# Peptides against a protein of PDB entry 5CWW: the designs that were tried, part 13

Target 1, 194 residues: chain A of PDB entry 5CWW
Amino acid sequence: VPKLQGPFDFDLNPEDEQDDEVELKDIYVIGEKPRVADLMRGEEEELEMMKEDQHNGLSLNIICLLSTSGQVKICLDIDGVEAQWLPPRSKNKRLFAPPPEPPSLLTFQTFDTLKPAEVTPDGWPMFSEDATSPYSFYVTHPAGITYISLTPWVFRLESELQSDSEAGTEFRIDLLAKGQGSERDRIFTQTRTQ

## One batch from the design tools (peptide; made by RFdiffusion4, then SolubleMPNN)

Design b2_p18_6_s1
Fold by OpenDDE base, seed 2:
Structure b2_p18_6_s1 (fold): chain B 194 residues (1-194), chain A 18 residues (1-18)
Amino acid sequence: as target 1 above (194 residues)
Amino acid sequence: SKRDAVLQALKEALKKKR
């Protein structure tokens, strides 16, 4: 029997627990791409074709959270979704395997898609996919539409995850974390005709 | 693993940004 995965624990710094109860409105999940090493157990010829496709994905699940205020949190599932099976009902000693720690989500980036003046109590922001890119999406709100792309940092992060070299990894990861992160562009703004 | 080391470095880098 497949074990239900969740709840996700946010490895939010306890200081970020003081983030006012951010009412979540929507969730957008970008599924992980298979790791090269997991594919290498197949025939060598499939490996070359998959190397080209692998340059465009992250071997981690991405979970995007959207608040009622239009705040987006981009989170990474760093523990990986391991298929947890219910332990076989063997009669003997309940080794209470500690409940598997809920998968920890690492908050990579947080940003707003709305200006403070655009936030309304009845405003319902929602995610929508970009059919042209698995790592791009839209946030739609009555005030406007924001395009978001994770591509700029996803590629760099995956390159580090796939690299056998430890040289300079810490430095490159520090640059990645401190960088602008996701692309964000307001593609439409609802003009209130006064 | 190398992967775990990268993820740990990322976690630490993000903690320093906050």
Scores: peptide ipSAE 0.615, ipTM 0.950, DockQ to the pose 0.726
Fold by OpenDDE base, seed 1:
Structure b2_p18_6_s1 (fold): chain B 194 residues (1-194), chain A 18 residues (1-18)
Amino acid sequence: as target 1 above (194 residues)
Amino acid sequence: SKRDAVLQALKEALKKKR
């Protein structure tokens, strides 16, 4: 039986707990791409097909959270949600394995897709996929549509995760964290015809 | 692991950004 994984604990620094109860309306999950090391356990033929796709993905799950106000939070599952199968009911040793700690989500970036004047109580923003890229998506709201792309940082982060060199990693990661992060573009704005 | 070190560095870098 697959174990339900959740709730996710936000490793929010206690200073971020002061952000108002962000009412979440939607969640968009970008599943991790398999790590090269995990593929090396499979048949060589599966490795060749996945080699082309692997250079273009992150070996971490990305969890995007969308609030009623159109705030997007991009989170990384840094602990890795390993598919925890419930241990086979071997009758005798209920080793109370402590409940696996909920996966910690690391907030990579937070940004708004709506202006304050566009936020309405009845406005429900929603995620939608981009068929052209697994790391791009849209936020659709009655006020407009915002395109979001994670590509500016995803590939760089994966390069660091796969790098054989430790030299300069801290510096490059610092630059990545301080950078602009995700691309965001308002592609459509609903004109209220008065 | 090296991966864990990268993730830890990322966590620390993001904490400093706030």
Scores: peptide ipSAE 0.615, ipTM 0.950, DockQ to the pose 0.696; fails the geometry check
Fold by OpenDDE base, seed 3:
Structure b2_p18_6_s1 (fold): chain B 194 residues (1-194), chain A 18 residues (1-18)
Amino acid sequence: as target 1 above (194 residues)
Amino acid sequence: SKRDAVLQALKEALKKKR
């Protein structure tokens, strides 16, 4: 029987303690895709077709966090959630193995979806999926709707994770980290009828 | 592993951006 994992105490690295208690309102998770190297351990012949499917998703879980102010934090699960199985019902009072250390999340990007004047005490943002892309989603709020796409960096990061060459990796990763990151587009704005 | 090296480089690059 699979063990229910959670609640994950995300030890958000205390250095990301910007003092402002960001009240979280919603969470959106994009599950990892199988690693090409893990699929290839079985059949040599699939090697050529899988190289062309650069459309394989990221081999890391992505956790998106949304605050009451409309701030989005894009996090990566670097350690990976190992599937934990419930120990077989041995009657022996074996000492609770220390709870597995909560997975460490790496914050890739943080950005706002609302202007300061759009933030209201009674307004709450929510995530919604894009049925056309697993790496795109919407943030909906009474003030408007924002489209978000992770595609500008996800495929580049996966290409580095699957690369056989270390040549230029540090440079490309530095560019990826310092870049604009995710695409953001406000597709709808609610006109305040005065 | 090579994968670990990429992830470590990403961690270091993001720390320098802060």
Scores: peptide ipSAE 0.614, ipTM 0.949, DockQ to the pose 0.654
Fold by OpenDDE base, seed 5:
Structure b2_p18_6_s1 (fold): chain B 194 residues (1-194), chain A 18 residues (1-18)
Amino acid sequence: as target 1 above (194 residues)
Amino acid sequence: SKRDAVLQALKEALKKKR
């Protein structure tokens, strides 16, 4: 099995090892927007432009995985890629910092973009960006094109992450997790001309 | 942190969905 050794060691939680050897074909990453607290160290002018943009993003990286069967997994980087600054080469003792634990990905949602009859051995589903929205994208396959939007839940999750109130957080998070999740619309279907 | 508590609650909520 060719492990796509992407730059991310996907330690897929063994609980998410459903026995189906999901062959991954493509990866789509939506980078985190900077947190307001991290921007307070920048110049005021950059802060104003980024404040308008900050209300419109998630302070977590989103990693979308696409299988050969057209299955999409939406994952969240919970640990954050803390930029591990290489410790300055101080000459003294290599304290072997334990190897950084691989970033834990949390699977938020899994869904199919293809019907079983549309899955072909030579079918190569691919991601493509939506130039109009950072949280929307397409899955393109010879059988059709599916539009996907994360907007129904991304802003609600960010609101909870930025909230100063713990009241009702558990309830709202439970609703978010149990909800419909991402929008998914088939915008094109290739009619097999017999 | 409050952020960590939200992320932990999300992890637990998603585990219950499966």
Scores: peptide ipSAE 0.615, ipTM 0.949, DockQ to the pose 0.658; fails the geometry check

Design b2_p18_6_s4
Fold by OpenDDE base, seed 5:
Structure b2_p18_6_s4 (fold): chain B 194 residues (1-194), chain A 18 residues (1-18)
Amino acid sequence: as target 1 above (194 residues)
Amino acid sequence: SKRDRVLQALKEALAKKR
């Protein structure tokens, strides 16, 4: 029987710990692309098609969280959410290994899609996919639509994860973390008809 | 693993940005 996974612990910033009041409205998941090493166990023909796809993806799950205020958190699944199965009812008291620590999500970036004046109690932001890119999506709200793209950093992070060179990795990762991160563009704004 | 080192470096870099 599949085990329900969660709740996830968020490695939230101590500054974000004051945001204990952030009501989550929606979740958008970008599944990991299989790692080259995991694909090498498959058929060669599937490997070639997947190699073209591998050059264009992250070998980590991305979890995007959306609050009622239009705040987006981009999180990375570092530990890897593996499918957990309920142990078979074996009569033998196998020493319960301590339950594995709950998977932790690493917050990569947090940003707002709404201005404070656009936040309304009845305004519910939602995620929607971009059919043209797996690493791009929209946040829709009655006040407007925001395009988001993770492409500026996703491919650079994957390059570091797949690289055999350790030279300069720490420096490049530091630049990646300090950068602006995701692209964000307000593509539509609803004019309040007074 | 190298992967683990990259992920640890990322965690540390993000913690310093905060």
Scores: peptide ipSAE 0.607, ipTM 0.948, DockQ to the pose 0.767
Fold by OpenDDE base, seed 2:
Structure b2_p18_6_s4 (fold): chain B 194 residues (1-194), chain A 18 residues (1-18)
Amino acid sequence: as target 1 above (194 residues)
Amino acid sequence: SKRDRVLQALKEALAKKR
């Protein structure tokens, strides 16, 4: 029987933990792509086609969280969600392995999609996919629609994850973390006809 | 693994940004 996974712990900034209980409205998950090394155990010929596809995704799950205020948190599943099965009811009282620590999500980026004046108590922001890219999506709110793309950093992060070179890795990762991160563009704003 | 080192470096870099 599959084990239910969760809750997820968030590696949030202590400052974000002190922020009032952010009411989540929606979650958007971008599933991981298989690691090339895991695919290489197969046929050598599939290796060349997969090299072109190496640029097509992140070998980590991405979890996007959306609050009532239109705040987006982009989180990475760095531990990897493995399929957990209920241990077989073997009669041996093996010491309850401490419950596996809940998978920790690393917060990569937090940003707002709404201005403070656009936040309404009855506002219901929602995620929607971009059919043209697995790493792009929209946040829809009555005040407007925001396009978000993770592509600026996802491919660079995957390149580091797949690289055997240690030279400059720390520096490049530091640049990734400190960079602007995700692209954001308000593509529509609802004009209040006064 | 190399992967684990990258992820650890990312965690540390993000922690410094906060």
Scores: peptide ipSAE 0.607, ipTM 0.948, DockQ to the pose 0.767
Fold by OpenDDE base, seed 1:
Structure b2_p18_6_s4 (fold): chain B 194 residues (1-194), chain A 18 residues (1-18)
Amino acid sequence: as target 1 above (194 residues)
Amino acid sequence: SKRDRVLQALKEALAKKR
């Protein structure tokens, strides 16, 4: 039986206490690309094909959260949420391993896709994939469609995760965190005929 | 691991941005 995963603890900064009241409407998950070290267990031919694809992927799951107001949170699964199965009903009183700590999602970026005037109580924003890129997607709302791309930072973050050099890592990560983050473009706006 | 150090640095950097 699949174990229910969640609730996710959001390492929300305590200053964003208002963030806990955000009604979520949709979740978009970008699965991690396998790490080079994990691929070394496969056939060499699969390794070569995956090496080319790996240069463009993140070895972390990305969880995007969408609120009723069109707020997007881009979260990273830094702990690696593995599919947990309910422990087999083995009668052995194995000491209650403390329930695995709920996976902590690291909020990388938060941004709005709607203007305050576009937010409606009946509005239902939804994620949709971009068939051309695994790290790009759309937020669709009755007021409009917003394109989002994670590509500006995903590659850089993966490069740091895979780097053999520790020199300057902290500095580059600081720049990554403080940077512009994800690309956002409103590709369509619904004209309300007055 | 090195990976863990990168992730920790990221966590700390994001905490400073807020």
Scores: peptide ipSAE 0.607, ipTM 0.948, DockQ to the pose 0.721
Fold by OpenDDE base, seed 4:
Structure b2_p18_6_s4 (fold): chain B 194 residues (1-194), chain A 18 residues (1-18)
Amino acid sequence: as target 1 above (194 residues)
Amino acid sequence: SKRDRVLQALKEALAKKR
């Protein structure tokens, strides 16, 4: 039986504890793709074809959080929500394995989809998927619609995770972290015609 | 693992951005 994993612990930096309780309204999860190395353990010949299929998504779960204010937080499940099988009900050894620590989420990026003037108490931002891309989605709000794409960094991160070479990894990861991160574009704004 | 090193490097890089 699959074990329900959660709640997730957010490695919220203690500095973010000073910001007012971000009321979360929605969650969008992008499930991990299988690691290329784990797929390749079977057939050496498919190694060349799978280099073209490097469009294999990130081998980490991505958890996007949306606040009432339209703030998006993009988090990575570093510990991996591996399919935990419920241990077989063997009666005798309650080895209290400490409950597996809830997976820690690493905040990759935080950004706003609404202007301060667009934030309303009754405003309800929501995620919606992009049917054309697993790493793109929309945030919809009465004030407007924002397109978000994780593609600028996801594939680069996966490339580092799958690479055999450690040369330059730290440098490339530093650039990835310091970069603009996700693409964000306001595709619709509700003009209040006065 | 190499994966763990990459993830650690990412964690450290993100911590420096804040």
Scores: peptide ipSAE 0.608, ipTM 0.948, DockQ to the pose 0.735

Design b2_p18_7_s2
Fold by OpenDDE base, seed 1:
Structure b2_p18_7_s2 (fold): chain B 194 residues (1-194), chain A 18 residues (1-18)
Amino acid sequence: as target 1 above (194 residues)
Amino acid sequence: SKRQQVLEALKKALEKLR
């Protein structure tokens, strides 16, 4: 029986504890690309097809959260949501391994897609996928549509995760975190008919 | 693992920005 995954613990900054009041409207999950080590367990042909895709994917799940106000949180699943199966009811009192702690989500970036004047109580923002890129998506709201792309930093982060060099990793990661290079572009704005 | 080191570095980097 598949184990239900969640709730996710947010390693929210104590200052972001006020974010507990953020009413979430939608969640968008970008599944991890398989790691090379995991691919080595597959058939060689599957490995070749996935090698081409691996160069452009992140080996971490990304969880995007969308609030009623149009705030987007980009979270990374650091612990890796392994498919947890309910342990088979084997009669042996195997020490109930404490249920694995819910995966901690690391908030990578937070940004708004709406201006304060565009936020409405009845507004219902939603995610939608970009068919052209697994790491790009749209936030649709009655006030407008915002294009978001994670591609600029996703590639860099994956490069660090796969790098054999420990030298300068901390520095490069610091730069990556500071840069937070998600692309955000308002592609459509609804004209309020006066 | 090296992967874990990168992830810990990322966590620390993000904590510094908060």
Scores: peptide ipSAE 0.620, ipTM 0.954, DockQ to the pose 0.705
Fold by OpenDDE base, seed 5:
Structure b2_p18_7_s2 (fold): chain B 194 residues (1-194), chain A 18 residues (1-18)
Amino acid sequence: as target 1 above (194 residues)
Amino acid sequence: SKRQQVLEALKKALEKLR
């Protein structure tokens, strides 16, 4: 029987705990694409169709968090959510391995979609998918709509994960982290009709 | 594994930005 996984404990660094109780309003999950090595165990014909799709994905789950203030956190599941099965009711006192530590999410990027003057107590920002891209989405709020794309860094990160070369990896990863190249574009702003 | 090395490098890089 599959075990329900969650709630995920967000090990927010204690330094992030000092920021005011960020009330989360929505969560958007971009599922990992299967790794080529994991797919090679499947039928060859499904592999070719999936290879074209694999060149365009990340082998990590992405968890996007949205606050009441319109703040977006982009998190990476670096530990991987392994499918946990309920141990068979074997009568023997098998030493319960300590429950695996909940997967830690790594915060990759944090940014705002609203201006401070647009934040309202009754404002409910929400995620919505982009049907044209798995790594693009919208944040909708009464004040406006923001388009977000993770494509500028997702493919670069995946290329490092799949590369056989260790040369320059640390440098390229450092640049990737510093660049935080998510695209953000306000596509609509609600004019306050007086 | 190389994958683990990349992820550890990423973690360290992000920690330096905080």
Scores: peptide ipSAE 0.620, ipTM 0.954, DockQ to the pose 0.678
Fold by OpenDDE base, seed 4:
Structure b2_p18_7_s2 (fold): chain B 194 residues (1-194), chain A 18 residues (1-18)
Amino acid sequence: as target 1 above (194 residues)
Amino acid sequence: SKRQQVLEALKKALEKLR
């Protein structure tokens, strides 16, 4: 029985607990796409076609968090992707199975969409989808609109997740992590006409 | 699994950037 992955309990890693309580205002979730290997267990020919259709999204859920200050945090649901098979109903009610630890989110990238001078207490940054790409979105704030694309790393990460080759994986992942993670472009800035 | 190895590598890579 597929385990219904419940609401993402954001165990925001408390390591950032020392910085000011980042008040989250919005959440944008990009759902996982099925893994090609899991879909294609039977048909080798379709595997080749689906490899060419590299449009296979990430087999991980992506959770984007937006603060009042316009900070975006891109998180990966690492635990969520494993089809947690419900443990076999062992008849013995182990009463004390600790509640399944909320899925740990791995923070992939954090960046700001606003300048410090643009941050206002009454600011209401919001996510909006890009109809042209499932891995692109906008952050809208009264001060401006920022386009964000995860495409620079999403497909590379998925390629590693699906690769049968272990050779060079660590190196490529290190490059992926160190690289400019997401594309960010301010497409509109509100000019205060004096 | 290969997948788990990639995810662990990613976790380690990101931890090094902190």
Scores: peptide ipSAE 0.622, ipTM 0.954, DockQ to the pose 0.667
Fold by OpenDDE base, seed 3:
Structure b2_p18_7_s2 (fold): chain B 194 residues (1-194), chain A 18 residues (1-18)
Amino acid sequence: as target 1 above (194 residues)
Amino acid sequence: SKRQQVLEALKKALEKLR
């Protein structure tokens, strides 16, 4: 029986409560693409169609958080990938398996979409999807619209996750982490008509 | 697993940036 994974207890590790109460206003979730290895148990024909789509996907959930100030936090669900098979209900041992630890979100990147002068108390930034790419989206605010693409690093990360070679992995991962390679482009700015 | 090793490496890499 597939364990319904949910509700995701986002244990946002409270320790990154730096004092600036980042008021979250929106959440955008990019669901994981199935891993090729997990699909190998399915019918071969479905596997081929999904392989073409998989080359462009990440086998991790991505959780984007948006604050009132237009700050975006890109988080990875690193624990979600373990298909926690419900332990077989052997009748007797109610071993209270500790509730599955809420999935740990790993903050990959944090950046602003608004300039300090564009932040308003009544401003409500929102996510919107890009129909052309599952790993691209927009942040819309009264001051402007920002295009964001995760594709540059998503592809590289998935390549490492699927690689058979351990050689150079640590170096490439370090480079990926340091590079913070999300694309960010302000596509529209509202001119304050005085 | 290799996958877990990659994820641990990523975690460690990001922790160094904090």
Scores: peptide ipSAE 0.621, ipTM 0.954, DockQ to the pose 0.625

Design b2_p18_7_s3
Fold by OpenDDE base, seed 5:
Structure b2_p18_7_s3 (fold): chain B 194 residues (1-194), chain A 18 residues (1-18)
Amino acid sequence: as target 1 above (194 residues)
Amino acid sequence: SKRDKVLQALKEALAKLR
């Protein structure tokens, strides 16, 4: 029987912990691409198609959270959330291993898609996919539509995760964290007809 | 693992921005 997973712990900024009032409205998940090492156990033909695709993705799940205010939070699943199953009813009281610590999501970036004047109490922002890229999506709100792309940093992070060299990793990761270069473009704005 | 080191470095880098 599948086990329901959650709650997830969010490694939020202390400033975000004070925003305990952030009502989440939507979640968008970008699934991890298989790691090359895991694919080497597959058929050679699947390996070639996946090698072309492997150069184009992150070996971590990305969890995007959207609030009523149009705030987007980009989180990384660093622990790897795997499907959990309820233990079979074995009569043997196996020593309850301490419940595994809940999986932690690492907050990579937080940004707004709405101006303060566009935020409404009844606002219902939603995610939608971009059919052209797995690492791009839209946030739709009555005030407008915002295009978001994670492409500028996803490939750089994956390159560090796959690299055999430790030289300069700390420096490049520091630059990646500081840059937080997600693309964000308002593609449509609804003019309030006065 | 090397992967774990990268993820730890990322966690530490993000924590410094907070």
Scores: peptide ipSAE 0.609, ipTM 0.951, DockQ to the pose 0.723
Fold by OpenDDE base, seed 3:
Structure b2_p18_7_s3 (fold): chain B 194 residues (1-194), chain A 18 residues (1-18)
Amino acid sequence: as target 1 above (194 residues)
Amino acid sequence: SKRDKVLQALKEALAKLR
């Protein structure tokens, strides 16, 4: 039986603590790809197929959160949420190991998909997948549809995570954090028929 | 690990933007 995991602690910016209770409406999870180091423990034949996969994903889970106002928060699971299973009901009162500390999510980026005039009390924004890319998705709202792609930074971050060299890593990570280069394009806007 | 160093650097870089 799967163990209930959570609550998750969000390493939210202190500035985000001043924003009024952001009511979350949807969540979108992009699962991690296997780490190359974990793949090297497998058979040699699996290694060749996985070298092609090295260029195609992030070895961290990405958790996207969507508010009623159309705000998107992109979070990274830096601790690695492992699937926890309930221990088999062995009748022995094994001392409850202290509950593991809740995993912390690192907020990478926050942005809006709606203009202030498009936000409505009854608005219900939703995520949907892009069948062509695992790191792209849509936010659908009655006011319009926004395309989002994480590809501009995901591959750069993975390259740093897999790098054998520490040279220039701090500088490149600083640029990555400052750039926050997710693509965001409004592909459809609902014309209010007056 | 090198991975841990990258993740720590990312955490610190994002904290400086706050």
Scores: peptide ipSAE 0.611, ipTM 0.952, DockQ to the pose 0.708; fails the geometry check
Fold by OpenDDE base, seed 4:
Structure b2_p18_7_s3 (fold): chain B 194 residues (1-194), chain A 18 residues (1-18)
Amino acid sequence: as target 1 above (194 residues)
Amino acid sequence: SKRDKVLQALKEALAKLR
């Protein structure tokens, strides 16, 4: 039986602790792709060919959170939400290992999809997938539709995670963090016909 | 692991932006 995973501990920026209870309306999860090293553990020879198919997605789960205001938080599951199976009910009172600490989500990026004037109490933003890209999605709101792509940084991060060299990793990660290069494009805006 | 080092570096880099 699959174990329910959660609650997630959000390493939310303490600045987001501003009293505005960001009411979450939707969650979008991009499941991790298998690590290249884990795939290759069987066939050393195909390692070179699979480097070209490095379109292997991120070996971390991505959790996107959407607020009523149209704020998107991009979070990384660093601890890995592994499929936990309920241990078989073996009668042995094995000391309940302290419940594994809830997986901590690292907030990678936060951005808005709505202008302040577009935010309404009855507004209901929702995620929808992009069928053409596993790391792209849409935020739909009555005021408009925003396209989001994580591709600018996802592959770079995965490259660092899979790299055998530690040289320059810190620098490249620093650039990645500073760039926070998720693409955001408003593809539709509801014009109020005056 | 190297992976852990990368993730730690990322955590630290993001913390500096806060």
Scores: peptide ipSAE 0.611, ipTM 0.952, DockQ to the pose 0.741
Fold by OpenDDE base, seed 2:
Order: sequence, then structure tokens, then C-alpha cells
Structure b2_p18_7_s3 (fold): chain B 194 residues (1-194), chain A 18 residues (1-18)
Amino acid sequence: as target 1 above (194 residues)
Amino acid sequence: SKRDKVLQALKEALAKLR
């Protein structure tokens, strides 16, 4: 029997812990891509083509959260959520394995898609996929549509995750964290006809 | 693992921005 997973813990800023008041409206999940190393246990010749295709994505799940105010949180599943099954009802001793700590989501980036004046109590922002890129999506709200792309940093993060070298990793990760290079573009704004 | 070290470094880097 499948085990219900969650709740997820969010590694949020203390300022984001004020997010107890953030009403979530939508969730958008970008599933992890297979790790190159896991694919490489196959034929050596596919190894070189897959190195060129390192653009294939992130070997982590990305969870995007959208609030009523149009705030987007980009979270990373660091622990790797696997399908859990209820242990077989074996009669023998409940080794109380400590309940697995709920999977922690790391908040990578938080940003707004709406201006304060665009936020409405009846507004219902929604995610929608970009058919052209698995790491790009739209936030649609009555006030407008915002394009978001995670592609710039996803590639860099995956490169670090796949690198065998520890040299400079800390520095590059620090730059990646500081840069938080998600693209964000308001592609449509609803003109209020006065 | 190397992967775990990268993820830990990322966690620490993000924590410093908060």
C-alpha cells in the first residue's frame, strides 16, 4: 500500500517563517532527471552523447509554490522523495524506526510576480507549463502573465552535482546562490480600462 | 558523497543570504 508522504518541511528564512500567513494557491513540480552517473552504467558510447546532453536537466525535483499574492517560491528536494510503501504487516517487533524526518525542501529563491497594486482578494494565480522547456513556466493572474525560466541556474547546479572535482565547488555554489539567476518577464499586463 | 557535499554547500550558501 502506498504511504502518504508529507508534510514537507521548508527551509525558509526567518523572514519567510512569517509565511505562516502565506496562502498557497498552486504548486508546480518539475520532476528530476536521471543522474548521468546512473545512466553511465550502460554502454560507454552513450556516455559521450549524454555529456553533450548535460543540458537534460536537474537531478533534483523542483517544487514551485504560488501564493494568493503572486509570490513564487522555488524549492529544491534535496533529500530526494522516493515512493514509500507501508511496511508489510509482519507480526514481529515494531522496530520503531524513528519516523523518517519529513523531507525538507530547500527554498532556493523567492520572488513576486505581481505588484502590490495588482494583488486582489479574489485573484487566483495559477502555474502553467511551457511546452518548449521543462524548466520554464508561466504564472497567470487576472492582472497579467509572467514568464519564468529556471534554466540558467539549473544547468550550473547540475554541473556541480555531476562534477567529480571538489576544487572551487564552494565558490561556484556561493555564486550560484547569490545570483539566483531565474529569468522573470511580464509578458502580458491587463490594461485596466478606466 | 560529492553530491551530498554540493547540496550541503548550497544549503549553507543560501542560509547566509537569509
Scores: peptide ipSAE 0.611, ipTM 0.952, DockQ to the pose 0.743; fails the geometry check

